# Peptides against a protein of PDB entry 6B4J, part 19

Target 1, 315 residues: chain A of PDB entry 6B4J
Amino acid sequence: DITMQWYQQLQDASMQCVLTFEGLTNSKDSQAKKIKMDLQKAATIPVSQISTIAGSKLKEIFDKIHSLLSGKPVQSGGRSVSVTLNPQGLDFVQYKLAEKFVKQGEEEVASHHEAAFPIAVVASGIWELHPRVGDLILAHLHKKCPYSVPFYPTFKEGMALEDYQRMLGYQVKDSKVEQQDNFLKRMSGMIRLYAAIIQLRWPYGNRQEIHPHGLNHGWRWLAQILNMEPLSDVTATLLFDFLEVCGNALMKQYQVQFWKMLILIKEDYFPRIEAITSSGQMGSFIRLKQFLEKCLQHKDIPVPKGFLTSSFWRS

## One batch from the design tools (peptide; aimed at target 1 Q224)

Design b1_p13_8 (made by RFdiffusion4)
Pose (drawn by RFdiffusion4):
Structure b1_p13_8 (pose): chain A 315 residues (1-315), chain P 13 residues (1-13)
Amino acid sequence: as target 1 above (315 residues)
Amino acid sequence: EEEFNEELFEQLF
């Protein structure tokens, strides 16, 4: 409940932000749409540009967003734009910027697991300078993936199925329901991004402040889901690509206590899945063992493939 | 938050 109460605090706090700018979106004038168009444009593209080429140019995207959020003018396609145009624009850009980070994790990181780090560092950095943006990221990240909270949505009695699948985060339309394959990845990329944000810190600016969403939330996440019964395919998958991304940082921080948590899922939580999962979905549970059978005996969890090296930063 | 993490960890044992 401590988590479910904190879960609601962020959600209804985001709905307050959905209303603070109410009128900027619900506007149909020509100029009214031009403004709504140029802000969302110049605020959600720099996030899409986040590449793995170099940290040298990765700073441009960070600065371009810091200037845009802090109110300074920002060069956009054509003429320069700024938030000073409208008082509601700031509380609007922070909304659309937050959704883009999760969205970049939704599409891109789900397919390309390595791009989770170059995106997370910019987000873990913007979270420091502007905490309000972070709560909005924890807002969207949590609803589109309640498994990141982590809380498994229970079945409310007397309700149709298509109503329930939406609560699980499946993308559903009038008649179309998102397949399970093209769904499981959209969750992987989300918590792979979450598993990266909590361990990374923006290097530049020389800040003595602390990580806004510390690695402590990585421990509670593993602990909060390992104490409850696992879902068939969702848990064994999400439990793997979270450890592959953040298992190295947790091993260093919580040295022995983290190892105890691993030799538990090896002999106490693995059986909790072998019976729950049918023979047609053991694919996820198998990767989870192939991941640990090594790590337990190697006494090491490989650094995540795609970690930003020193060469990436200087270059 | 730290105390809640400790309580969750103790539940594992």

Design b1_p13_8_s1 (made by RFdiffusion4, then SolubleMPNN; from b1_p13_8, 7 letters changed)
Fold by OpenDDE base, seed 1:
Structure b1_p13_8_s1 (fold): chain B 315 residues (1-315), chain A 13 residues (1-13)
Amino acid sequence: as target 1 above (315 residues)
Amino acid sequence: MDEEIQRLFESLF
């Protein structure tokens, strides 16, 4: 399976990255620990500062992240910080930056769907300049949300139930599995972030170049989802989240083919979702139903709420 | 499944 091979390659690259900077992370030296903390803050704080407030501020954040990844010193916590402070500094920063982008999907976007767009445009622009960060974003995303690949993890003989639950993307703490609503909320945030990344380009980059992970991957994602058996609650939730965020962009890109796919979802795939939907899960199902019916009726998918306009970039 | 959609899917994998 090509999709599973791609998934595994990204996971292997991510694991290899962790091994590469293990000397920095496992060091007992006081100076190395300080460098690690400074680099971690320099990588993650700018991402946390991303907001929907002003395009100018977003540009400053982007420039700071890019400068850090380029080996230039940046100010963080009142200190000058550079990846050159340690031979493993760049690998560590790339990994932590990618992890933080996915975490913003899991936390910030999960709670505030509109936050997907400013986070995604920075992530896309950084990915264009730093492909390794993009691969690490995918690796982190796929590990936390296997449905972003998409694939469904299988229970293996001898596996602990809690490990299987973690593979499915659930948080398990103190032998208690996460509640389904919280799980779906986190998965939704990550899928929404992904759907935003694949459609957005940094406006100050070389726009003549191909998107490093563009809408063709969104089309692939939909194709793969439709070729899989639906999961109860999960499929209806994430399919809605994906289409709400990138459906307008897919419509513009694929036109007639997009509408054929939407009809296929409504006529062939939707009954399969219904067949596995319990009475307690009807909320997600109904939401997807209403969205599809509205889009098909109007022959339009609305621009998602929070989409960055030209006025945002002039602010 | 629509044959054109199927062919498109196959071309992406």
Scores: peptide ipSAE 0.040, ipTM 0.771, DockQ to the pose 0.169
OpenDDE base, seeds 2, 3, 4, 5: peptide ipSAE 0.034, 0.034, 0.036, 0.035; ipTM 0.741, 0.747, 0.750, 0.749

Design b1_p13_8_s2 (made by RFdiffusion4, then SolubleMPNN; from b1_p13_8, 6 letters changed)
Fold by OpenDDE base, seed 2:
Structure b1_p13_8_s2 (fold): chain B 315 residues (1-315), chain A 13 residues (1-13)
Amino acid sequence: as target 1 above (315 residues)
Amino acid sequence: MEEYIQELLESLF
């Protein structure tokens, strides 16, 4: 399966990256520890500062991240920080930055769906200039949310139940598995972030270039989801999240083909979701139903709430 | 459905 090969390739690249900077992370030298901490802060703090407040602030954050990845010194924690301070500094920063973007999907977007757009546009712009960061974003995303690939991890003989639960994306702490609502909330945040990334371009970049991971991947994701048996609660939730965030963009890009897909979802795939939906899971099911019916009735998918407008970029 | 989805996927390459 080409999709699984792609998944594995990204995971291998991520693992190789970790091995590359292991010397920095495992160092007992005081100076190396200081450098590591400075680099970690320089990579992650700007991402945490992303907000929906002003386009000018977003540009400042972008420029800072780009400068750091370009080997230029940046101010962080009152100090000048550069990836050149350690031979493993760039690999470490790329990994931590990518990890932080996905973490913002898992946490910030999960709690505030509108946050997907400013985070995603920065991530997309950085990905355009630094492809390795993009690959690492996918690697982190796929590991935490296999449904973003998409695939459903399978239980193997001899596997511990907790390990299987972790493979499915659940957090397991002290032999207690995460509650389903919290799990779905985190998965939703990551899918929404992904759906935003694939449609957004950094407005100050080279718009003539092809998006490094554009809407074609969204189209593929939908096709692959529809070719899989639905999972109880998960499929209805994430399909809604995905379509709510990038459905308008997909509609504009694929036109008639998109509507054929949407009809297929409603008429053929949706009954399969219904068949596996319990009475306690009707919330996600009904939400998807209402969304599909509304879109088909109006022959339009609304622009998602929080979508960045021209007025945002002038602020 | 599967055939249609496959055709759509192939159209992306």
Scores: peptide ipSAE 0.023, ipTM 0.691, DockQ to the pose 0.129
OpenDDE base, seeds 1, 3, 4, 5: peptide ipSAE 0.023, 0.022, 0.021, 0.022; ipTM 0.676, 0.666, 0.641, 0.649

Design b1_p13_8_s3 (made by RFdiffusion4, then SolubleMPNN; from b1_p13_8, 6 letters changed)
Fold by OpenDDE base, seed 2:
Structure b1_p13_8_s3 (fold): chain B 315 residues (1-315), chain A 13 residues (1-13)
Amino acid sequence: as target 1 above (315 residues)
Amino acid sequence: MEKYIEELIEKLF
């Protein structure tokens, strides 16, 4: 399976990255610990500052992240910080930055769906200039949300139930599995972030270059989902999230092919979702139904709430 | 990857 090979390659690259900076992470030296903490803050704080307030502020954040990844000194916590302070500094920063982008999907976008767009446009722009960060974003995303690949993890003989639950993307703390609503909320945030990344380009980059992970991956994702058996509640939730965020962009890109796909979803795949939907899961099902019916009726997919306008970039 | 995407698209239509 090519999809699973791709998944594994990204996970292997991520693991190799971790091994590369183990010296920095495991160091008992006081200076190395200080450098590690400074680099971690420099990588993660700018991402947490991303907001919908002004395009100019978003550009400042982008420039700071790019400067850090380029080996230039940046101000963080009142100190000058550079990846050149340690030979493992760049690998560490790339890993932590990618991890933080996915975490913002998991937390911020999960709670505020509109936050997907400013986070995604920065992530896309950084990915364009720093491909390794993009690969690490995918690795982190796929590990936390296997449905973003998509694949469904399988239980293996001898596996602990908790480990299987974690593979499915659930958080397990003190032998207690996460509630389904919280799980779906986190998965939704990550899928929405991904759907935003694949359609957005940093406006100050080279627009003539091909998107490093563009809408063709959105088309692939949909095709793969439709070739899989639906999962109860999960499929209806994430399919809606994905289409709400990137459906308009897919419609514009693929035109008639998009509508054929949407009809296939409505007429063939949706009944399969219905067949596995319990009375307690009707919320996600109804939401998807209403979305599909509205889109087919109007022959249009609305621009998602929070989509960045020209006025945002002039602010 | 592109060839795989094309094959998936062909299976849909």
Scores: peptide ipSAE 0.042, ipTM 0.775, DockQ to the pose 0.714
OpenDDE base, seeds 1, 3, 4, 5: peptide ipSAE 0.029, 0.027, 0.035, 0.020; ipTM 0.730, 0.670, 0.761, 0.608

Design b1_p13_8_s4 (made by RFdiffusion4, then SolubleMPNN; from b1_p13_8, 6 letters changed)
Fold by OpenDDE base, seed 2:
Structure b1_p13_8_s4 (fold): chain B 315 residues (1-315), chain A 13 residues (1-13)
Amino acid sequence: as target 1 above (315 residues)
Amino acid sequence: MDEYIEELFNSLF
């Protein structure tokens, strides 16, 4: 399976990255510890500062992240910080930055769906200039949300139930599995972030270059989902989240082919979702139903709430 | 990747 090979390659690259900076992370030296913490803050704080307030502020954040990844010194916590302070500094920063982008999907976007767009446009722009960060974003995303690949992890003989639950993307703490609503909320945030990344380009980059992970991957994702048996509650939730965020962009890109796909979803795949939906899960099902019916009726998919406008970039 | 996308699409339509 090409999809699973791709998944595994990204996970292997991520693991190799961790091994490359193990010396920095495991160092007992006080200076190395200080450098590590400074680099971690320099990588993660700018991402946390991303907001929907002003395009100018978003540009400042982008420039800071790009400068850091380019080996230039940046100001963080009142100190000058550079990846050149340690031979493993760049690998560490790339990993932590990618991890933080995915974490913003898991936390911020999960709670505030509109936050997907400013986070995604920065992530896309950084990915264009730093492909390794993009690969690491995918690796982190796929590990936390296997449905973003998509694939469904399988229980293997001899596996602990908790380990299987973690593979499915659940958080397990003190032998207690995460509640389904919280799980779906986190998965939703990550899928929404991904759906935003694949459609957005940094407006100050080279627009003539091909998107490093563009809408073709959105098309692939839909095709793969439709070739899989639906999961109870999960499929209806994430399919809605994906289409709400990137459906308009997919419609514009693929035109008639997109509408054929949407009809296939409504007429063939949706009944399969219905067949596995319990009475307690009707909320996600009804939401998807209403979305599909509205889109087909109007022959249009609305621009998602929070989509960045020209006025945002002039602010 | 593009060939794979085309194969998947062709399998659906």
Scores: peptide ipSAE 0.029, ipTM 0.705, DockQ to the pose 0.780
OpenDDE base, seeds 1, 3, 4, 5: peptide ipSAE 0.024, 0.023, 0.028, 0.019; ipTM 0.670, 0.658, 0.699, 0.634

## One batch from the design tools (peptide; aimed at target 1 I2 W219)

Design b1_p14_1 (made by RFdiffusion4)
Pose (drawn by RFdiffusion4):
Structure b1_p14_1 (pose): chain A 315 residues (1-315), chain P 14 residues (1-14)
Amino acid sequence: as target 1 above (315 residues)
Amino acid sequence: SELEELFEELLEEY
């Protein structure tokens, strides 16, 4: 409940932000749409540009967003634009910027697991300088993936199925329901991004402040889901690509306590899945063992493939 | 603050 109460605090807090700019979106004038068009444009593209080439150019995207959020003018396609044009624009850009980070994790990181880090560092950085943006990231991240909270949505009695599948985060339209394959990845990329944000810190600017969403939330996440019964395919999958991304940082921080948590899922939580999962979906549960059978004996959890090296930063 | 207390409890559990 401590988590479910905190879960609601962010959700209804985001709905307050959906209404604070109410009128900027619900506007049909010509100029009214041009403004709504240029802001969302110059605020959600720099996030899409986040590449793995170098941290040298990765700073441009960070500065371009810091200037845009802090109110300074920003060079866009054609003429320069700024938030000073409209008082509602700031509380609007922060909304659309937050969704993009999760959206970039939704599409890109799901397919390309290594791009989770170059995106997370910019987000873990922008979270420091502007905490309001972070709560909005925790807002969207939580609804599109309630498994990141983590809380498994229970079945409310007397309701149709298509109503329930939407609560699980499946993308559904009038007649189309998102397949399970093209769904499971959308969740992987989301918590792989979440598993990266909590362990990374923006290097530049020399800040003595602390990580806004510390690695502590990585421990509670593993603990909060390992104390409850696992879902068949969702848990064994999400439990794996979270440890592959943040298992190295947790091993260093919570040295022995983290190992205890691992030799638990090896002999206490693995059986909790072998019966729950049918023979047609053991694919996820198998990768989870192949991941631990090594890590437990090697006494090491490999650093995540795609970690930003020193070469990436200087270069 | 309540979430930090939950964290300490979970840490003690493990």

Design b1_p14_1_s1 (made by RFdiffusion4, then SolubleMPNN; from b1_p14_1, 6 letters changed)
Fold by OpenDDE base, seed 2:
Structure b1_p14_1_s1 (fold): chain B 315 residues (1-315), chain A 14 residues (1-14)
Amino acid sequence: as target 1 above (315 residues)
Amino acid sequence: DELDKLIEELLKKY
């Protein structure tokens, strides 16, 4: 399967990256530890500062991240920090930056859906300039949310239940599995972030380059989902999240083909979701139903709440 | 590619 091969290649690349900077992470030297912590802060703090407040602030954050990845010194915690301080510094920063973007999907976007757009536009812009960061974003995303690939992990003989639960994306702490609502909330945040990334471009890029991971991947994601048996509650939730965030962009890009896909979802796939939906899961089901019916009736998908406007970039 | 073919096959239903 081509999708699974792609998944595995990204995971292997991510694992190889971790091995590459192992010397930095495992160093007992006090200076190396200090450098590691400074680099980690320099990579992650700017991402946590991303907000919907002003385009100018977002540009400053982008420029800082780009400068760091370009080997330029940046100010972090009152110190000058550069990836050149250690030979493994760049690999470490790229990995931690990518991890942090996905974590913002998992945490911030999960709680505040509109936060997807400013995070995504920065991630997209950084990905355009630093392709390795993009691959690592995908690797982190796919590992935490296999539904973003998409695939459904299967239980293998001899596998521990906890390991299987983790493969499905659940958090397991002290032999207690995460509650379903919290799990779905985190998965929703990551899917919404992904759906935003594939449609957004950094507006200050001079490159007429093609989006490094654009709407064609969204189209493929939908096709793959529709070719899979739906999962109870999960499929209805994430399909809605995806379409709410990038449905308008897909509609504009694929026109008549998109509407054919939406009809297929409503007439063919939706009954399959219904057949596996329990009474306790009707919320996600009803939300998807209402969304599909409204979109088909109006022949339009609304621009998602939080979408960045021209006025945002002038602020 | 295989994914494009899958999309085309799905869309032929409508």
Scores: peptide ipSAE 0.053, ipTM 0.798, DockQ to the pose 0.333
OpenDDE base, seeds 1, 3, 4, 5: peptide ipSAE 0.034, 0.026, 0.022, 0.043; ipTM 0.724, 0.691, 0.682, 0.782

Design b1_p14_1_s2 (made by RFdiffusion4, then SolubleMPNN; from b1_p14_1, 5 letters changed)
Fold by OpenDDE base, seed 5:
Structure b1_p14_1_s2 (fold): chain B 315 residues (1-315), chain A 14 residues (1-14)
Amino acid sequence: as target 1 above (315 residues)
Amino acid sequence: SALEELDEELLAKF
């Protein structure tokens, strides 16, 4: 399967990246430890400062991240920090930055759906300038949310139940598995972030270039989902999340083809979701149903709440 | 069919 090969290649690249900076992470030298901590903060703090408040602040954050990745010194915690302080510094920063973007999907977007857009536009712009960061974003995303690939991990004979649960994307701590509602909330955040990334371009970049991971990947994702048997509660939840965030963009890009696909979802695929939906899972089912019916009736998909406007970039 | 009118990438998945 070409999709699984792509998944594995990204995971292998991510693992190799970790091995390349192991000397920095495992060093007992006090100076190396200080450099590692400074680089980690420089990579992650700007991402945590992303907000929906002002476009000017978002530009400052972007410029800081780009400067760091370009080997320029940046101010972090009152100190000058550069990836040139250690031979493994760039690889480490790229990995930690990518990890942090996905964590913001998992945590911030999960709790505040509108946060997807400012995070995604920065991630997209950084990806355009630093392709390796984009590959690492995908690797982290796919590992935490296999449904973003998409694929459904299978239980193998002899596998520990906890390991299988982790493969499915559940957090398992002290032999306690995460509650289903918390799991779905995290998965929703990551899917919403992904759906935002594939449609957004950094407005101050070279817009003549092709999006490094654009809406064609959204089309691919939908095609793959429709070819899979639905998973109880998960498919209804994530399909809604995806369409709510990027459905308007897909409609504009693919026009008649998009509407044909949406009709196919409603008439052929949705009954398959219904067949596996229990009475306790009616919330996600009804939400998807109402969304599909409304969109088909109005022949329109609304612009998602939190979409960045021209007024945001002037603030 | 409605499926036959979709793009080749989507059709290849069905």
Scores: peptide ipSAE 0.019, ipTM 0.603, DockQ to the pose 0.136
OpenDDE base, seeds 1, 2, 3, 4: peptide ipSAE 0.021, 0.021, 0.019, 0.019; ipTM 0.645, 0.622, 0.611, 0.622; seeds 1, 2 fail the geometry check

Design b1_p14_1_s3 (made by RFdiffusion4, then SolubleMPNN; from b1_p14_1, 6 letters changed)
Fold by OpenDDE base, seed 5:
Structure b1_p14_1_s3 (fold): chain B 315 residues (1-315), chain A 14 residues (1-14)
Amino acid sequence: as target 1 above (315 residues)
Amino acid sequence: SDLEKLTEELLKKF
């Protein structure tokens, strides 16, 4: 189908990117190794410094990342670093930067949901200026969280159980599969980051341009989820995460159509989730139920906690 | 419109 074709195209592009910079990554030359490490740090450290503390600091981080991607020298680790130091430098930096954004969803957002917004607004702004970084973000996101596509990987004949578990997004280390709670926590973080990206625009960019991956993709995601059979615990968890983060934005954008969708979720899809929910999974189910009921009763979806305000940008 | 297309996709199962 079209969704799987899109998924595969992004994965192929990501793979080709890796092949392109293999010379840099596999080099045994001391200078090349130094350049690689400097570029890797320059690409990833600024992303790790993103916080909810001050808008001015966030702008500095954005400017540094953009400068690096634009071929300008930046200061990193006390040294001047540029992607022009190696012919494969730009491809490598774009890949590592995209990987780091997704990793922040997987780790930081998973633990602190409010962190989704400052990370997402930087990612969105960089995506607007550097579309290839956006494609690579999607590729990394889809690989780690197939539910972000969305699709549910299937077990194939002859497949090792561990490989199937990895395809589902589980971490498998020393033949031990990740615990379900940790798995869902990581998936939640990535979905929340995605839900934030599709609604946020960098405030210092050209706002007249269309969002490179906007709310229409959020609507598509919901449509696809509703056209799929629910998966135990996963669907209830991620549907809640998505709606909590971007439901307010979707409501404002799609208005009557959004409410029709929400009613369809409550009346037609929710019973299907209930039918596959075990007693041990009632937590995610109840959370989704309460959210839907509250939103329908009040005819409103609250602005998510951590949403960036005008006061943040003045700090 | 984009909204019409998106609505059609949403309603495929319903």
Scores: peptide ipSAE 0.037, ipTM 0.754, DockQ to the pose 0.241
OpenDDE base, seeds 1, 2, 3, 4: peptide ipSAE 0.028, 0.026, 0.036, 0.029; ipTM 0.704, 0.694, 0.737, 0.708; seed 4 fails the geometry check

Design b1_p14_1_s4 (made by RFdiffusion4, then SolubleMPNN; from b1_p14_1, 7 letters changed)
Fold by OpenDDE base, seed 1:
Structure b1_p14_1_s4 (fold): chain B 315 residues (1-315), chain A 14 residues (1-14)
Amino acid sequence: as target 1 above (315 residues)
Amino acid sequence: SALEQEIEKLLAEF
């Protein structure tokens, strides 16, 4: 399976990245520890500062991240920080930056869906200039949310239940599995972030270049989801999240083919989702149903709430 | 199939 090969390749690259900067992370030297912490802050704080407030502030954040990745010194915590402070600094920063983008999907977007767009446009722009960061974003995303690939992890003989639950994307702390609502909330945030990334381009970049991970990957994702057996609650939830965020963009890109896909979802895939939906899970199913019925009735998918307008970039 | 016919009918509305 080419999709599973791609998944594994990204995971392997991520693991190799971790091994590459192991000297920095495992160092007992006080200076190395200081550098590590400074680099970690420099990589992650700008991402946490991303907001929906002003395009000018978003540009400042982007420029700071790009400068750091380009080997230029940046101010962080009152200090001048550069990836050149350690030979493993760049790999470490790329990894931590990518991890932080995915974490913002998991946390910020999960709670505030509109936050997907400013985070995604920065991530997309950084990915365009720094492809390795993009690969690491995918690796982190795929590991935390296998449904973003998509694939469904399988239980293997001899596997601990907790390990299987973690593979499915659940958090397990103190032998307690995460509640389904919290799990779905985090998965939703990550899928929404992904759906935003694949459609957004940084407006100050070279727009003549092809998107490094564009809507064709969104179309692939959708096709793959529909070719898989639905999972209870998960499929209805994430399919809704995906279509709410990138459905308008997919409609514009794929036109009649997109509408054929929506009809296929309604007429063929919905009965399969319904067949596995318990009475307690009808909320997600009904929400997806109502969304698709509205879109088909109006022959339009609305621009998602929080989509970045020209006025945002002039602010 | 009945499904194909329904899809074609629905597509004709677009």
Scores: peptide ipSAE 0.025, ipTM 0.651, DockQ to the pose 0.042
OpenDDE base, seeds 2, 3, 4, 5: peptide ipSAE 0.023, 0.022, 0.022, 0.023; ipTM 0.670, 0.646, 0.660, 0.651

Design b1_p14_2 (made by RFdiffusion4)
Pose (drawn by RFdiffusion4):
Structure b1_p14_2 (pose): chain A 315 residues (1-315), chain P 14 residues (1-14)
Amino acid sequence: as target 1 above (315 residues)
Amino acid sequence: SEFLEEALEEAYEE
């Protein structure tokens, strides 16, 4: 409940932001759409540009967003644009910017697991300079993936199925329901991004402040889901690609206590899945063991493939 | 189970 109450605080706090700019979106004038068009454009593209080439150019995207959010003018396609054009634009750009980070994790990181880090550092950096943006990221990240909270949505009695699948985060239309394969990845990429944000810190600017969403939330996440019964395919998958990404940082921080949590899922939580999962979906549960059978005996959890090296920063 | 409950209580306090 401490979590479910905190879960609601962010959700209805985001709905307050959906209404604070109410009128900027619900506007049909020519100029009214041009403004709504140029802001969302110049605020959601720099996030899409976030590449793995170098941290040298990764700063441009960070500065371009810091200037845009802090009110300064920003060079866009054609003429320069700024938030000073409209008082509602700031509380609007912060909304669309937050959704893009999760959306970049939704599409890109799900397919390309390594791009989770170059995106997370810009997000873990912008979260420091502007905390309001972070709560909005925790807002969207949580609804699109309630498994990141983590809370498994229970079945409410007397309701149709298509109503329930939407609560699980499946993308559904009038007649189409998102397959399970093309769904499972959209959740992986989200929590792989979440598992990266909590361990990374923006290096530049020399800030003595603390990480806004510390690595502590990584410990509670593993603990909060390992105390409850696992879902068949979702848990064994999400439990793996979270440890592959943040298992190295947690091993260093919570040295022995983290190892105890691992030798638990080895002999106490693995059996909790072997019966729950049918023979047609053991694929996830198998990767989870192949991951731990090594890590437990190697006394090490490999650094995540795609970590930003020193060469990436200087270069 | 007890260890996980203790880990959650410590995380909630922080």

